# Peptides against a protein of PDB entry 6RO1, part 180

Target 1, 216 residues: chain A of PDB entry 6RO1
Amino acid sequence: LGKEIEEYIHKPKYCLPFLQPGRLVKVKNEGDDFGWGVVVNFSKKSNVKPNSGELDPLYVVEVLLRCSKESLKNSATEAAKPAKPDEKGEMQVVPVLVHLLSAISSVRLYIPKDLRPVDNRQSVLKSIQEVQKRFPDGIPLLDPIDDMGIQDQGLKKVIQKVEAFEHRMYSHPLHNDPNLETVYTLCEKKAQIAIDIKSAKRELKKARTVLQMDEL

## One batch from the design tools (peptide; made by RFdiffusion4, then SolubleMPNN)

Design b2_p28_2_s2 (from b2_p28_2, 10 letters changed)
Fold by OpenDDE base, seed 5:
Structure b2_p28_2_s2 (fold): chain B 216 residues (1-216), chain A 28 residues (1-28)
Amino acid sequence: as target 1 above (216 residues)
Amino acid sequence: MPTGYEVLTPESIEKLKKEGEEKLKELE
């Protein structure tokens, strides 16, 4: 069900209006989870998807992502890889196909205008980490219906199913179907995200915390 | 450089959508 929701969210017609510079997004490429990154810009690359034959515009989003240092050395020949949990990594601007966006946050960072210096890129990582500290239950996501305005009936049905599953799980906690747990975890995350968005909107409207970088 | 963040509000959604749509038109 989470994947089904993702299939709607990453559609250009829905997500592009929210891809302002500084928008927090999650990037996942196959087995590689980059976690939270920051949108720098996006561009239209083609009017044809390579594999679909359908006239659907292909968009590339430049996202500042935490990459492994090893992948950077091989960047000329290999795709960027996410930093390992035990390494610091390096923030790099990575071109990402729009459909690789797995989540979009309601949070937008104010980022340096010049991201060429390493220090400026690394400062953004610090900002992400500070945001994560402020949202211990997870960075708030855009609501696909209320925020993104997706009117697709298929999505509404998915959401209804998720809500029904949540209700059933709360009513019958003992059905430890591994698939149900996955759905439940996704549902709980979504519900928590919705709550966090509402709470964060209230708190952060008051606390535009300008994190002054120590260098200023 | 000063760093900060904002959280999207219901009131800002319409404005952001409009700005995004305008940008999309420029890319077409």
Scores: peptide ipSAE 0.292, ipTM 0.844, DockQ to the pose 0.693
Fold by OpenDDE base, seed 1:
Structure b2_p28_2_s2 (fold): chain B 216 residues (1-216), chain A 28 residues (1-28)
Amino acid sequence: as target 1 above (216 residues)
Amino acid sequence: MPTGYEVLTPESIEKLKKEGEEKLKELE
């Protein structure tokens, strides 16, 4: 269910209006999960579909991502890789195809104007970490329906299914059954994005115009 | 430079969305 939601939100027609500089986004590329990064900019490219001769717009988003230092050494020949959990990594501006955005936050960071210096890029990582500390249950997401304005009936059905599942899970007399919890864990993982959306809605009610980072 | 972040309100999100849509039109 979470993946199904991603299939909607990463569409250019839905996500591009929200890709302002400083917007927190998640980036996933196949097996590589970069986690939360920060939008720097995006650009439109033109691609010709094979056998159609028709121009199809392709969008590339420059995202500041925490990358492994090893991958950066080979950046001329290899794609950036996410930092390992045990390493500090280095924040780099990585061009990302728009469809690789797996989530979009309601949070927007204030970012340095010049991201060329390493220190400026690393300061953004500190900002991300501060946001994560403030949202222990996860960084708040844009609501695909209410915020992003996605009207697709397929998405609405997905959301309804998630809500129905959650309702059944918590209202069921056996919801505390350990055996059921195992099954539900798998379902919860699949629906994680939808759950996060609900959580984000609650946090959005507590939205603040400007939050200073006292730890920085 | 000011370090910080904002958690956008629905109203702010809508405003930014509109601005983004305008930017997209410029890119077309």
Scores: peptide ipSAE 0.350, ipTM 0.869, DockQ to the pose 0.685
Fold by OpenDDE base, seed 3:
Structure b2_p28_2_s2 (fold): chain B 216 residues (1-216), chain A 28 residues (1-28)
Amino acid sequence: as target 1 above (216 residues)
Amino acid sequence: MPTGYEVLTPESIEKLKKEGEEKLKELE
């Protein structure tokens, strides 16, 4: 269900209006999870479909991501890799296809105008970390329906299923069924999305329009 | 540049969405 929601939110017609510079986004490329990064800009690329000859626009989002220093050395030939948990990593502007955005936050950071200096890029990492501290339950997500305005009935059905599942999990705590743990693991991922949405909505209501990082 | 962040609120959604849509149109 989480993947199904992602299939909607990463569509250009829905997400691009929210990809302002400073917008927090999650980037996932296959097995590589970069975590939270910051949108710098996006551009439209024309791709000719080999089989149809039709121009299918591809959107590339430049995202400031925490990358492994090792991968950056090979960046001329290889794609950037996420920083390992045991390393500091380096913030780097990485071009990312729009469909690789796994989440979009309601939070938008103030970012330096010049991201060429490493210190400026690293300062953004500090800002992300401060935001994460401000939101212990997770960085708030855009609601695909209420915030992003997605009217697709398929998405609404998915959300309803997630909500119904969440409600069943909380209303009928079969706490004593050991088989629930396996079901819980798969269901928790799905239910966590619903929880995250609800949590995000609550945080949005309480959040000030602009907060200083040093005041947190 | 000031260090800080803003959180998109229901009241600000329409404005930011419109700006984003305009940018999208410029790229098309």
Scores: peptide ipSAE 0.274, ipTM 0.826, DockQ to the pose 0.651
Fold by OpenDDE base, seed 4:
Structure b2_p28_2_s2 (fold): chain B 216 residues (1-216), chain A 28 residues (1-28)
Amino acid sequence: as target 1 above (216 residues)
Amino acid sequence: MPTGYEVLTPESIEKLKKEGEEKLKELE
């Protein structure tokens, strides 16, 4: 169900209006999860489908991502890889296809104008980490209906199913099975995290405040 | 430049959406 929502969110007609410089996004490429990165820019590339000759425009988003230092040694020829959990990594601007965006945040960072210096790129990582500390239950997501204005009935049905599932999971009595309890606790935590994110987002929207990170 | 972040508000969403739509039209 989450993947089904992603299929709507990453459509150019819906997401491109929100891909301003500084927008937090998650990038996943096959088995590689880069986590949260920051939008730098996007561009349109003309693509001709070989079979139909029809012009299918591709949108490329330049995203500042935490990459492994090992992958950067061959960055000219090889695809960037995400930093390992125990690795500091290095922030690099990586061009990604728009469909590789797995999530889009309601949060937008203030970023340096010049991202050529390593120190400027690494400062953005510090900013992301600070935002993550401010949102212990997770960085708030754009609401596909309320924020993005998606009116597709298919998406509405998916959301209704998700809400119904979450409600059923929450209302389901915790069976005394410790394994089920662990799965339920994880699912409830995930559901609670989603609720808490929505709540936190609503509170932040009400506050109408730009938070300055003075500790950076 | 102030180091910080902003969260989308209902008021800012309309403006940003409009700006984004305009940028999209420019790219077409």
Scores: peptide ipSAE 0.259, ipTM 0.815, DockQ to the pose 0.658

Design b2_p28_2_s3 (from b2_p28_2, 11 letters changed)
Fold by OpenDDE base, seed 4:
Structure b2_p28_2_s3 (fold): chain B 216 residues (1-216), chain A 28 residues (1-28)
Amino acid sequence: as target 1 above (216 residues)
Amino acid sequence: MPKGYEVLTPESLEELKKEGEEKLKKLE
């Protein structure tokens, strides 16, 4: 269902109006997950279809992405690769086809005007990391209907299915388990830190979400 | 250089959407 929503969001007619410099976006390419990056700009490219000779416009978005240092050595000839989880990586401006955008955030960063210096690019990574710390449940997404104004009936049906699934998941009787309340009370007593309680609740919610998704 | 981020309000999003649509029309 998530992929079905992505198929609508990454269409140029819907997403291009929101691709301002500084917009947070997620990029995925053939199994490579770059995570969250920042839009720098976009351009229209003319593509001639080889079979028809018809001009099909392609849109390319330059996105500042965290790339592996290993991939940078071959960046002139090979596609950039995402940084490994344990790697700091390096922020690079990568040209990305619009259909590779998997998510668009409501968050927009202030970015340096000159991204040529490494320090300026790395400063953007620090900003992304700060945003992620501020949104421990995940960076907020643009709503495809309310924010992006997509009126497609197919999308509405997909969203209805997602909402129904989420409702069933969060209404599960285990959320009312007295043992869960006891665990929360114990965590509150031990941690005395409201932040730790929220994190634990989030972790429990995530764990349940993963388990239920595996059953579907 | 300004550092930080903004979370766009619905009103701000509508304005940016309109500007973006106008930009797109100019590119067509």
Scores: peptide ipSAE 0.299, ipTM 0.847, DockQ to the pose 0.651
Fold by OpenDDE base, seed 2:
Structure b2_p28_2_s3 (fold): chain B 216 residues (1-216), chain A 28 residues (1-28)
Amino acid sequence: as target 1 above (216 residues)
Amino acid sequence: MPKGYEVLTPESLEELKKEGEEKLKKLE
């Protein structure tokens, strides 16, 4: 279901309006998960459709991503690879196809104007990490319906299924089993916490908050 | 640019969306 939602949000017609410089986005390319990066800019590229001669517009997003230092050494022959869990990595501006964006955040970072210096790029990583610390339940996402304005009925059905599944998971199946009363109670508590988190996130989204990172 | 980030309000998102749509139209 999450993947199905992703198939909607990464469509150019929906996501491009939100790809401003500084926008937090998540990038995943097959087995390579770069995690959260920062949009630098995007451009339109034209590709000739195979056997048609027609130009199919492709969009390339330059995203500042945490890359493996090893991959940088091989940059002439190999695509950038995500930093390994045990390495610091280096922030690099990587051109990615727009469909590789797996998530888009409501958060926008202030980024240095000049990203050529390594220190400037690494400062952005510190900013991302600070944001992640401030959002322990995950960086807030754009709502595909409310924020992005996607009106596709297929997406609405997916969302409804997700909501129904979540409701069933926490309530009904365990409720009818007296032997699982304790488990059910715990599930209800978790569900309530989830509701509270969602509520808090909504309230946070209602207020424009500019956080200065003085510790950086 | 100041070091920091912003969490955008729905209104701000709409404004940025509009700007983005205009930019997109220019690229078409």
Scores: peptide ipSAE 0.308, ipTM 0.861, DockQ to the pose 0.679
Fold by OpenDDE base, seed 5:
Structure b2_p28_2_s3 (fold): chain B 216 residues (1-216), chain A 28 residues (1-28)
Amino acid sequence: as target 1 above (216 residues)
Amino acid sequence: MPKGYEVLTPESLEELKKEGEEKLKKLE
């Protein structure tokens, strides 16, 4: 169900209006999870006009991502790889196809104007980490319906199913099947992230909170 | 350089969405 929601969110017609510089996004490329990165810019890759509405134009989003240093050595020939959990990594601006965006946050960072210096890029990582500390339950996501304005009936049905599933999970905790717990923990994490997003949004709806690092 | 972040309200999101849509129109 989460994947089904992602299929809507990463559509250019829905997500591009929210891809301002500084927007927090999650990037996944096949088996590689880069985690949270920051939008720098986006551009249209192909001028192919969608004929029948089925072919969305391709967009490339430049995202500042934490990459492994090893992958950067071969960056000319190989795709960037995410930093390992045990390494610091290096923040790099990576061109990413828009459909590789797995999540979009309601949070926007203030980023340096010039990202060419390593120090400026690494400063953004510090900002991401600070945001993560401020949201222990997870960085708030855009609501696909309320925030992004997606009106697709298919998505609404998916959301309803998710909500019903969440309600059932909370009402009837499935027996401790460790395999189910893993799936449910993932679903609960996603659901909890969604709930936490709603909760965080409710708290944040009261005022546009601009936090400067100095005030943190 | 200014360090910080903002959490956007629905109203702010609508404004940014509009700006984003305008930007998209220029790219099409």
Scores: peptide ipSAE 0.324, ipTM 0.865, DockQ to the pose 0.683
Fold by OpenDDE base, seed 1:
Structure b2_p28_2_s3 (fold): chain B 216 residues (1-216), chain A 28 residues (1-28)
Amino acid sequence: as target 1 above (216 residues)
Amino acid sequence: MPKGYEVLTPESLEELKKEGEEKLKKLE
């Protein structure tokens, strides 16, 4: 279901209006998960479809991503790779096709105007890490319907299914099996936690708060 | 620039969305 939502949010018509400099986004490229990065800018490119002669607009978003230092050495010929979990990595501005955006946050960072210096780029990593500390349950996401204004019926159905599933998990306690009760209790707890997280995220979205990162 | 971040309200998001849409139109 999460992947189905991603198929909507990464469409240019929905996400491009939200790709302001400093916007937190997640980037995934096949098996490579870069995690959270920061939008720098985006541009439009034209591509000619093979055999159609039709120009399809392609959008490239420049995203500041934590990259492996090894990948940067070969950056002339190879695509950037995400930093390993145990690696410090280096923040690099990477051109990313817009459809590789897997998530968009309601959070926007204040970023340095000049990202050419390594120190300025690395400072953004510190900012991302600080935001992550502030949101232990995960960085808040844009709501595809309420925030992004996606009116697609397919998406609405997906969301309805999620809500219905969540509701059913709560409404049908199979009371009679103690083992099932334990599983259901765990499922209910998980589901309640998920609801609470969603609620908390919605409440946080209502607050326009500039949080100063004094620890940085 | 000040080090920090903002969590945008729905109203702020709508404003930014409009600005973004305008930018997009200019790129078309």
Scores: peptide ipSAE 0.353, ipTM 0.874, DockQ to the pose 0.691

Design b2_p28_2_s4 (from b2_p28_2, 13 letters changed)
Fold by OpenDDE base, seed 4:
Structure b2_p28_2_s4 (fold): chain B 216 residues (1-216), chain A 28 residues (1-28)
Amino acid sequence: as target 1 above (216 residues)
Amino acid sequence: MPEGYEVLDEESIKKLKEEGKKKLEELE
């Protein structure tokens, strides 16, 4: 269900209006999860479909991502790899196809105008880490319907299914089970995006208190 | 250089969305 929601979010017609410089986005490429990065800019590229010869525009977003040090040693032609959990990594501006965006946040960072210096790029990583500390339950996401304005009936049906599933899960007697944490983890894997959205919304609502907002 | 971040409220999100739509139209 989470994957189905992603299929709507990463469509250019829905996500492009939100890709302002500084916007937090999550990038995933096949088995490589880069986690949260920051939008720098996006561009439209002309593409010709191999089979039909028809023009099909591609959108590329430049995202500042935490990359492994090994990736830095590779030529510009080699694909960047995400930093390992145990390493600091280095922030690099990576061109990413728009369909590789797995999530879009309501959070926007202030980014340096010049990202050529390493120190400027690493300062952005510090900002991301600060945001993550402020949102232990997950960085707040844009709502696909309310914020992004997606009106597709297919998405609405997916959301309804997710809501129904969550209602059943929380209403189940296992809600009082001492292994509740394990149950939550398993459920999160099944509907990770939807759960993250709701959790992030709750955290954002809590953060709207005067005291928490002042700390942001 | 300004450092830090902001959590956008609903009004700000709507405003930026409209600006983004205009930008998209210009690219088409």
Scores: peptide ipSAE 0.403, ipTM 0.875, DockQ to the pose 0.672
Fold by OpenDDE base, seed 1:
Structure b2_p28_2_s4 (fold): chain B 216 residues (1-216), chain A 28 residues (1-28)
Amino acid sequence: as target 1 above (216 residues)
Amino acid sequence: MPEGYEVLDEESIKKLKEEGKKKLEELE
Protein backbone atom coordinates (compact mmCIF):
# COMPACT_ATOMS: atom_id res chain seq x y z
CA LEU B 1 0.00 0.00 0.00
CA GLY B 2 2.84 2.34 0.76
CA LYS B 3 4.43 1.68 -2.57
CA GLU B 4 1.14 2.24 -4.27
CA ILE B 5 0.88 5.63 -2.68
CA GLU B 6 4.42 6.41 -3.77
CA GLU B 7 3.38 5.72 -7.33
CA TYR B 8 1.02 8.64 -7.07
CA ILE B 9 3.01 11.16 -5.10
CA HIS B 10 6.09 11.00 -7.31
CA LYS B 11 4.13 11.90 -10.41
CA PRO B 12 5.11 15.35 -11.63
CA LYS B 13 1.52 16.52 -11.86
CA TYR B 14 1.12 15.93 -8.14
CA CYS B 15 4.48 16.64 -6.56
CA LEU B 16 5.92 19.53 -8.58
CA PRO B 17 3.76 22.18 -6.93
CA PHE B 18 5.33 21.24 -3.61
CA LEU B 19 8.98 21.28 -4.59
CA GLN B 20 9.87 24.63 -3.11
CA PRO B 21 13.40 25.30 -1.94
CA GLY B 22 13.78 23.92 1.54
CA ARG B 23 11.03 21.30 1.27
CA LEU B 24 12.00 18.03 2.87
CA VAL B 25 11.76 15.10 0.50
CA LYS B 26 12.78 11.50 0.71
CA VAL B 27 14.82 10.11 -2.14
CA LYS B 28 15.19 6.49 -3.12
CA ASN B 29 17.00 5.19 -6.15
CA GLU B 30 16.65 1.47 -6.58
CA GLY B 31 18.55 -0.02 -3.67
CA ASP B 32 19.91 3.32 -2.55
CA ASP B 33 17.94 5.08 0.14
CA PHE B 34 19.23 8.58 0.66
CA GLY B 35 16.67 9.27 3.32
CA TRP B 36 15.50 12.81 3.84
CA GLY B 37 16.96 15.55 1.74
CA VAL B 38 16.13 19.14 0.99
CA VAL B 39 14.85 20.53 -2.27
CA VAL B 40 17.08 23.18 -3.76
CA ASN B 41 15.45 23.70 -7.13
CA PHE B 42 13.81 21.88 -10.00
CA SER B 43 13.97 22.25 -13.74
CA LYS B 44 12.05 21.09 -16.72
CA LYS B 45 13.78 19.26 -19.50
CA SER B 46 12.24 18.06 -22.69
CA ASN B 47 12.83 14.65 -24.12
CA VAL B 48 11.61 13.40 -27.45
CA LYS B 49 9.99 10.02 -27.38
CA PRO B 50 11.53 7.90 -30.09
CA ASN B 51 8.25 6.61 -31.42
CA SER B 52 6.07 9.69 -31.24
CA GLY B 53 8.45 12.52 -31.87
CA GLU B 54 6.53 14.29 -29.15
CA LEU B 55 8.25 16.26 -26.48
CA ASP B 56 7.87 14.49 -23.18
CA PRO B 57 8.72 16.75 -20.30
CA LEU B 58 11.19 15.37 -17.81
CA TYR B 59 11.61 17.08 -14.50
CA VAL B 60 14.80 17.07 -12.50
CA VAL B 61 14.89 18.22 -8.92
CA GLU B 62 18.12 19.25 -7.28
CA VAL B 63 18.10 17.80 -3.81
CA LEU B 64 20.62 18.29 -1.09
CA LEU B 65 21.35 14.74 0.03
CA ARG B 66 23.66 13.12 2.52
CA CYS B 67 26.17 11.34 0.38
CA SER B 68 29.09 9.09 1.12
CA LYS B 69 32.58 10.53 1.03
CA GLU B 70 33.31 8.14 -1.76
CA SER B 71 30.66 9.89 -3.80
CA LEU B 72 32.62 13.09 -3.44
CA LYS B 73 35.68 11.58 -5.01
CA ASN B 74 33.78 10.25 -7.96
CA SER B 75 31.12 12.92 -8.20
CA ALA B 76 32.13 13.92 -11.68
CA THR B 77 31.67 10.50 -13.21
CA GLU B 78 29.61 8.38 -10.86
CA ALA B 79 26.20 8.65 -9.36
CA ALA B 80 26.06 9.81 -5.80
CA LYS B 81 25.63 7.14 -3.16
CA PRO B 82 23.94 7.56 0.19
CA ALA B 83 26.06 7.92 3.26
CA LYS B 84 26.66 4.78 5.25
CA PRO B 85 24.93 4.60 8.61
CA ASP B 86 28.22 4.89 10.46
CA GLU B 87 29.64 7.81 8.54
CA LYS B 88 28.84 11.47 8.76
CA GLY B 89 28.62 11.78 5.06
CA GLU B 90 28.58 15.02 3.19
CA MET B 91 25.65 16.99 1.93
CA GLN B 92 25.73 17.27 -1.84
CA VAL B 93 23.36 18.80 -4.31
CA VAL B 94 22.24 15.88 -6.42
CA PRO B 95 20.07 16.08 -9.51
CA VAL B 96 17.23 13.65 -9.00
CA LEU B 97 14.52 12.54 -11.35
CA VAL B 98 11.19 13.48 -9.84
CA HIS B 99 9.91 9.92 -9.85
CA LEU B 100 12.63 9.02 -7.36
CA LEU B 101 10.91 11.06 -4.67
CA SER B 102 9.38 8.59 -2.26
CA ALA B 103 7.95 11.10 0.19
CA ILE B 104 7.28 14.79 0.56
CA SER B 105 7.12 16.47 3.94
CA SER B 106 5.08 19.35 5.20
CA VAL B 107 8.32 20.61 6.72
CA ARG B 108 10.33 23.26 4.99
CA LEU B 109 13.84 24.16 6.03
CA TYR B 110 15.46 27.51 5.89
CA ILE B 111 18.46 26.94 3.70
CA PRO B 112 21.45 29.10 2.87
CA LYS B 113 21.24 30.95 -0.40
CA ASP B 114 24.72 29.83 -1.34
CA LEU B 115 25.18 26.10 -1.04
CA ARG B 116 28.61 26.03 -2.64
CA PRO B 117 30.45 26.18 0.68
CA VAL B 118 30.63 22.85 2.46
CA ASP B 119 29.78 24.46 5.76
CA ASN B 120 26.54 25.80 4.36
CA ARG B 121 25.54 22.39 3.09
CA GLN B 122 26.46 20.72 6.35
CA SER B 123 24.39 23.23 8.27
CA VAL B 124 21.38 21.91 6.41
CA LEU B 125 22.18 18.42 7.61
CA LYS B 126 22.11 19.73 11.13
CA SER B 127 18.67 21.15 10.47
CA ILE B 128 17.43 17.84 9.09
CA GLN B 129 18.72 16.08 12.17
CA GLU B 130 16.94 18.56 14.39
CA VAL B 131 13.70 17.91 12.56
CA GLN B 132 14.20 14.19 12.91
CA LYS B 133 14.75 14.60 16.63
CA ARG B 134 11.53 16.56 16.88
CA PHE B 135 9.62 13.83 15.08
CA PRO B 136 10.90 10.53 16.42
CA ASP B 137 7.96 8.68 14.89
CA GLY B 138 8.69 10.13 11.48
CA ILE B 139 8.84 13.44 9.73
CA PRO B 140 5.35 14.68 8.90
CA LEU B 141 4.22 13.99 5.36
CA LEU B 142 1.97 15.85 3.04
CA ASP B 143 -1.42 14.29 2.84
CA PRO B 144 -1.83 12.97 -0.69
CA ILE B 145 -5.51 13.84 -0.80
CA ASP B 146 -5.93 16.85 1.42
CA ASP B 147 -2.63 18.58 0.74
CA MET B 148 -1.56 17.31 -2.64
CA GLY B 149 -5.06 17.12 -4.06
CA ILE B 150 -4.74 13.69 -5.62
CA GLN B 151 -8.21 12.66 -6.70
CA ASP B 152 -7.37 9.28 -8.14
CA GLN B 153 -9.91 6.67 -7.11
CA GLY B 154 -7.24 4.05 -6.83
CA LEU B 155 -5.46 6.05 -4.19
CA LYS B 156 -8.67 6.64 -2.31
CA LYS B 157 -9.34 2.94 -2.27
CA VAL B 158 -5.88 2.26 -0.95
CA ILE B 159 -6.33 4.77 1.82
CA GLN B 160 -9.73 3.36 2.66
CA LYS B 161 -8.26 -0.08 2.94
CA VAL B 162 -5.55 1.18 5.22
CA GLU B 163 -8.03 2.98 7.41
CA ALA B 164 -10.29 -0.03 7.53
CA PHE B 165 -7.39 -2.23 8.42
CA GLU B 166 -6.28 0.11 11.16
CA HIS B 167 -9.78 0.27 12.49
CA ARG B 168 -10.07 -3.48 12.54
CA MET B 169 -6.69 -3.80 14.12
CA TYR B 170 -7.68 -1.56 16.98
CA SER B 171 -11.25 -2.74 17.36
CA HIS B 172 -10.97 -6.41 16.61
CA PRO B 173 -9.25 -9.01 18.77
CA LEU B 174 -7.20 -9.82 15.70
CA HIS B 175 -4.50 -7.60 17.11
CA ASN B 176 -3.66 -10.56 19.29
CA ASP B 177 -3.47 -12.84 16.31
CA PRO B 178 0.05 -14.14 15.88
CA ASN B 179 -0.60 -14.00 12.17
CA LEU B 180 -0.94 -10.29 12.52
CA GLU B 181 2.78 -9.99 12.05
CA THR B 182 2.50 -11.64 8.68
CA VAL B 183 -0.49 -9.54 7.80
CA TYR B 184 1.41 -6.52 8.99
CA THR B 185 4.37 -7.39 6.85
CA LEU B 186 2.15 -7.72 3.84
CA CYS B 187 0.13 -4.70 4.72
CA GLU B 188 3.20 -2.70 5.67
CA LYS B 189 4.56 -3.24 2.23
CA LYS B 190 1.37 -1.84 0.84
CA ALA B 191 0.14 0.45 3.58
CA GLN B 192 3.29 1.73 5.21
CA ILE B 193 3.13 5.04 3.43
CA ALA B 194 -0.46 5.61 4.42
CA ILE B 195 0.37 4.66 7.95
CA ASP B 196 3.36 6.93 7.85
CA ILE B 197 1.22 9.75 6.55
CA LYS B 198 -1.31 9.27 9.29
CA SER B 199 1.39 8.99 11.89
CA ALA B 200 3.12 12.03 10.54
CA LYS B 201 -0.12 13.97 10.62
CA ARG B 202 -0.60 13.01 14.21
CA GLU B 203 2.88 14.14 15.05
CA LEU B 204 2.32 17.34 13.16
CA LYS B 205 -0.85 17.94 15.10
CA LYS B 206 0.99 17.30 18.31
CA ALA B 207 3.75 19.63 17.29
CA ARG B 208 1.25 22.32 16.43
CA THR B 209 -0.45 21.80 19.72
CA VAL B 210 2.84 22.25 21.49
CA LEU B 211 3.50 25.37 19.52
CA GLN B 212 0.08 26.65 20.38
CA MET B 213 0.67 25.85 23.99
CA ASP B 214 3.92 27.71 23.88
CA GLU B 215 2.11 30.65 22.41
CA LEU B 216 -0.43 30.39 25.23
CA MET A 1 23.14 31.89 7.63
CA PRO A 2 19.51 30.95 7.72
CA GLU A 3 19.03 28.01 10.02
CA GLY A 4 15.97 26.26 11.22
CA TYR A 5 12.76 24.97 9.81
CA GLU A 6 9.07 25.45 9.78
CA VAL A 7 6.23 23.01 9.89
CA LEU A 8 3.79 24.32 7.37
CA ASP A 9 0.15 24.60 8.25
CA GLU A 10 -2.62 23.79 5.84
CA GLU A 11 -2.99 27.36 4.67
CA SER A 12 0.69 27.74 4.02
CA ILE A 13 0.77 24.46 2.15
CA LYS A 14 -2.11 25.58 0.02
CA LYS A 15 -0.49 28.91 -0.69
CA LEU A 16 2.78 27.33 -1.67
CA LYS A 17 0.94 24.85 -3.84
CA GLU A 18 -0.63 27.65 -5.78
CA GLU A 19 2.69 29.41 -6.11
CA GLY A 20 4.17 26.17 -7.31
CA LYS A 21 1.48 25.78 -9.91
CA LYS A 22 2.16 29.26 -11.11
CA LYS A 23 5.84 28.51 -11.39
CA LEU A 24 5.06 25.41 -13.39
CA GLU A 25 2.90 27.39 -15.74
CA GLU A 26 5.73 29.81 -16.24
CA LEU A 27 8.05 26.97 -17.12
CA GLU A 28 5.65 25.73 -19.79
Scores: peptide ipSAE 0.431, ipTM 0.887, DockQ to the pose 0.656
Fold by OpenDDE base, seed 2:
Structure b2_p28_2_s4 (fold): chain B 216 residues (1-216), chain A 28 residues (1-28)
Amino acid sequence: as target 1 above (216 residues)
Amino acid sequence: MPEGYEVLDEESIKKLKEEGKKKLEELE
């Protein structure tokens, strides 16, 4: 169900209006999970479909992501890799295809105008970490219906199922299952998505809050 | 800009959405 929601969110039609500089987004490329990054800008690219010869618009989002130092040593032609859990890593501006965005936050960071200096990029990481500390249950997401304005009935049904699943999971104890760990992992993912949606709705009812961090 | 972050309310999100739509239209 989470994947189904993601399939809607990462569509250019829905997500592009929310990709302002400083917007927190989550980036995942196949097996590479970069986690939360910050939008710098986006641009339109043209791609020719190999089989049709037709030009389809592609969108590339420049996202400040925590990357492994090893990936930085590689040529500009090699894809950036996410920092390892035990690695400090380095914040880099990475061009990301829009469909690789797995989540969009209601949170927007103030970012330095010049991101060329490493200190400026690393300061953004500190800001992300501060936001994560403020939201221990997860960074609040944009509501795909209320905020993003997605009207697709399929998505509405998916969200309803996620909410129902969340309710059942927290209301009823799970039975012993030989594959319990796998089931729990899947359930937790679905439940977290539902929680994030509810959290986002609650947050949107609050007045705009701007926090300036002098330590950064 | 001062370093920090903001949590946007519904009105602010809607405003930014409209700005984003305009930007998208300019790119098309």
Scores: peptide ipSAE 0.406, ipTM 0.875, DockQ to the pose 0.625
Fold by OpenDDE base, seed 5:
Structure b2_p28_2_s4 (fold): chain B 216 residues (1-216), chain A 28 residues (1-28)
Amino acid sequence: as target 1 above (216 residues)
Amino acid sequence: MPEGYEVLDEESIKKLKEEGKKKLEELE
């Protein structure tokens, strides 16, 4: 279910309106999970279809990501790699194809205007870490329907399934539905995204309340 | 710019969405 939601979210027609500088996004490229990064900017590029000569729009998002230092040394020839769990890593601006965005947050960071200095980039990492501390259950996500305005019925069905699953999970905590384990395995990933959306909405609502309370 | 972050409210999200749409229209 989470992957199905991602298939909608990463579509340019849906996500591009939300890719403002400072927006938190998750980036995943095949087996490489960069986790949460920060949007710097995006651009439209043209790609020529090899066989048609037709130009298709390709969107690239520059995202500040925590990268391994090893990948930085080879950055001229190799794609950036995420920092290892035991590695400090370094924040780098990485061009990312828009379809590699796995999630979009409602959180927007204040980012330095000049990201060339290492200290400025690392300060953004500190901000991400602060946000993560503020949201122990996960950084709040944009709601694909309410916030992003996706009207696709396929997505609505996915969301309904997730909501139904969540409802069953919370309403019947002891219900050993064997479908719950299979659905939990599929829906732990999928429902973790949707739970991350709903919990992120709830946490966003709570966090908004807390942030509003802290600002009060 | 101030260090830190903001959690956008619904109104702010909508506003930014519309701005984003305008930007996209300009790029097309």
Scores: peptide ipSAE 0.365, ipTM 0.858, DockQ to the pose 0.633

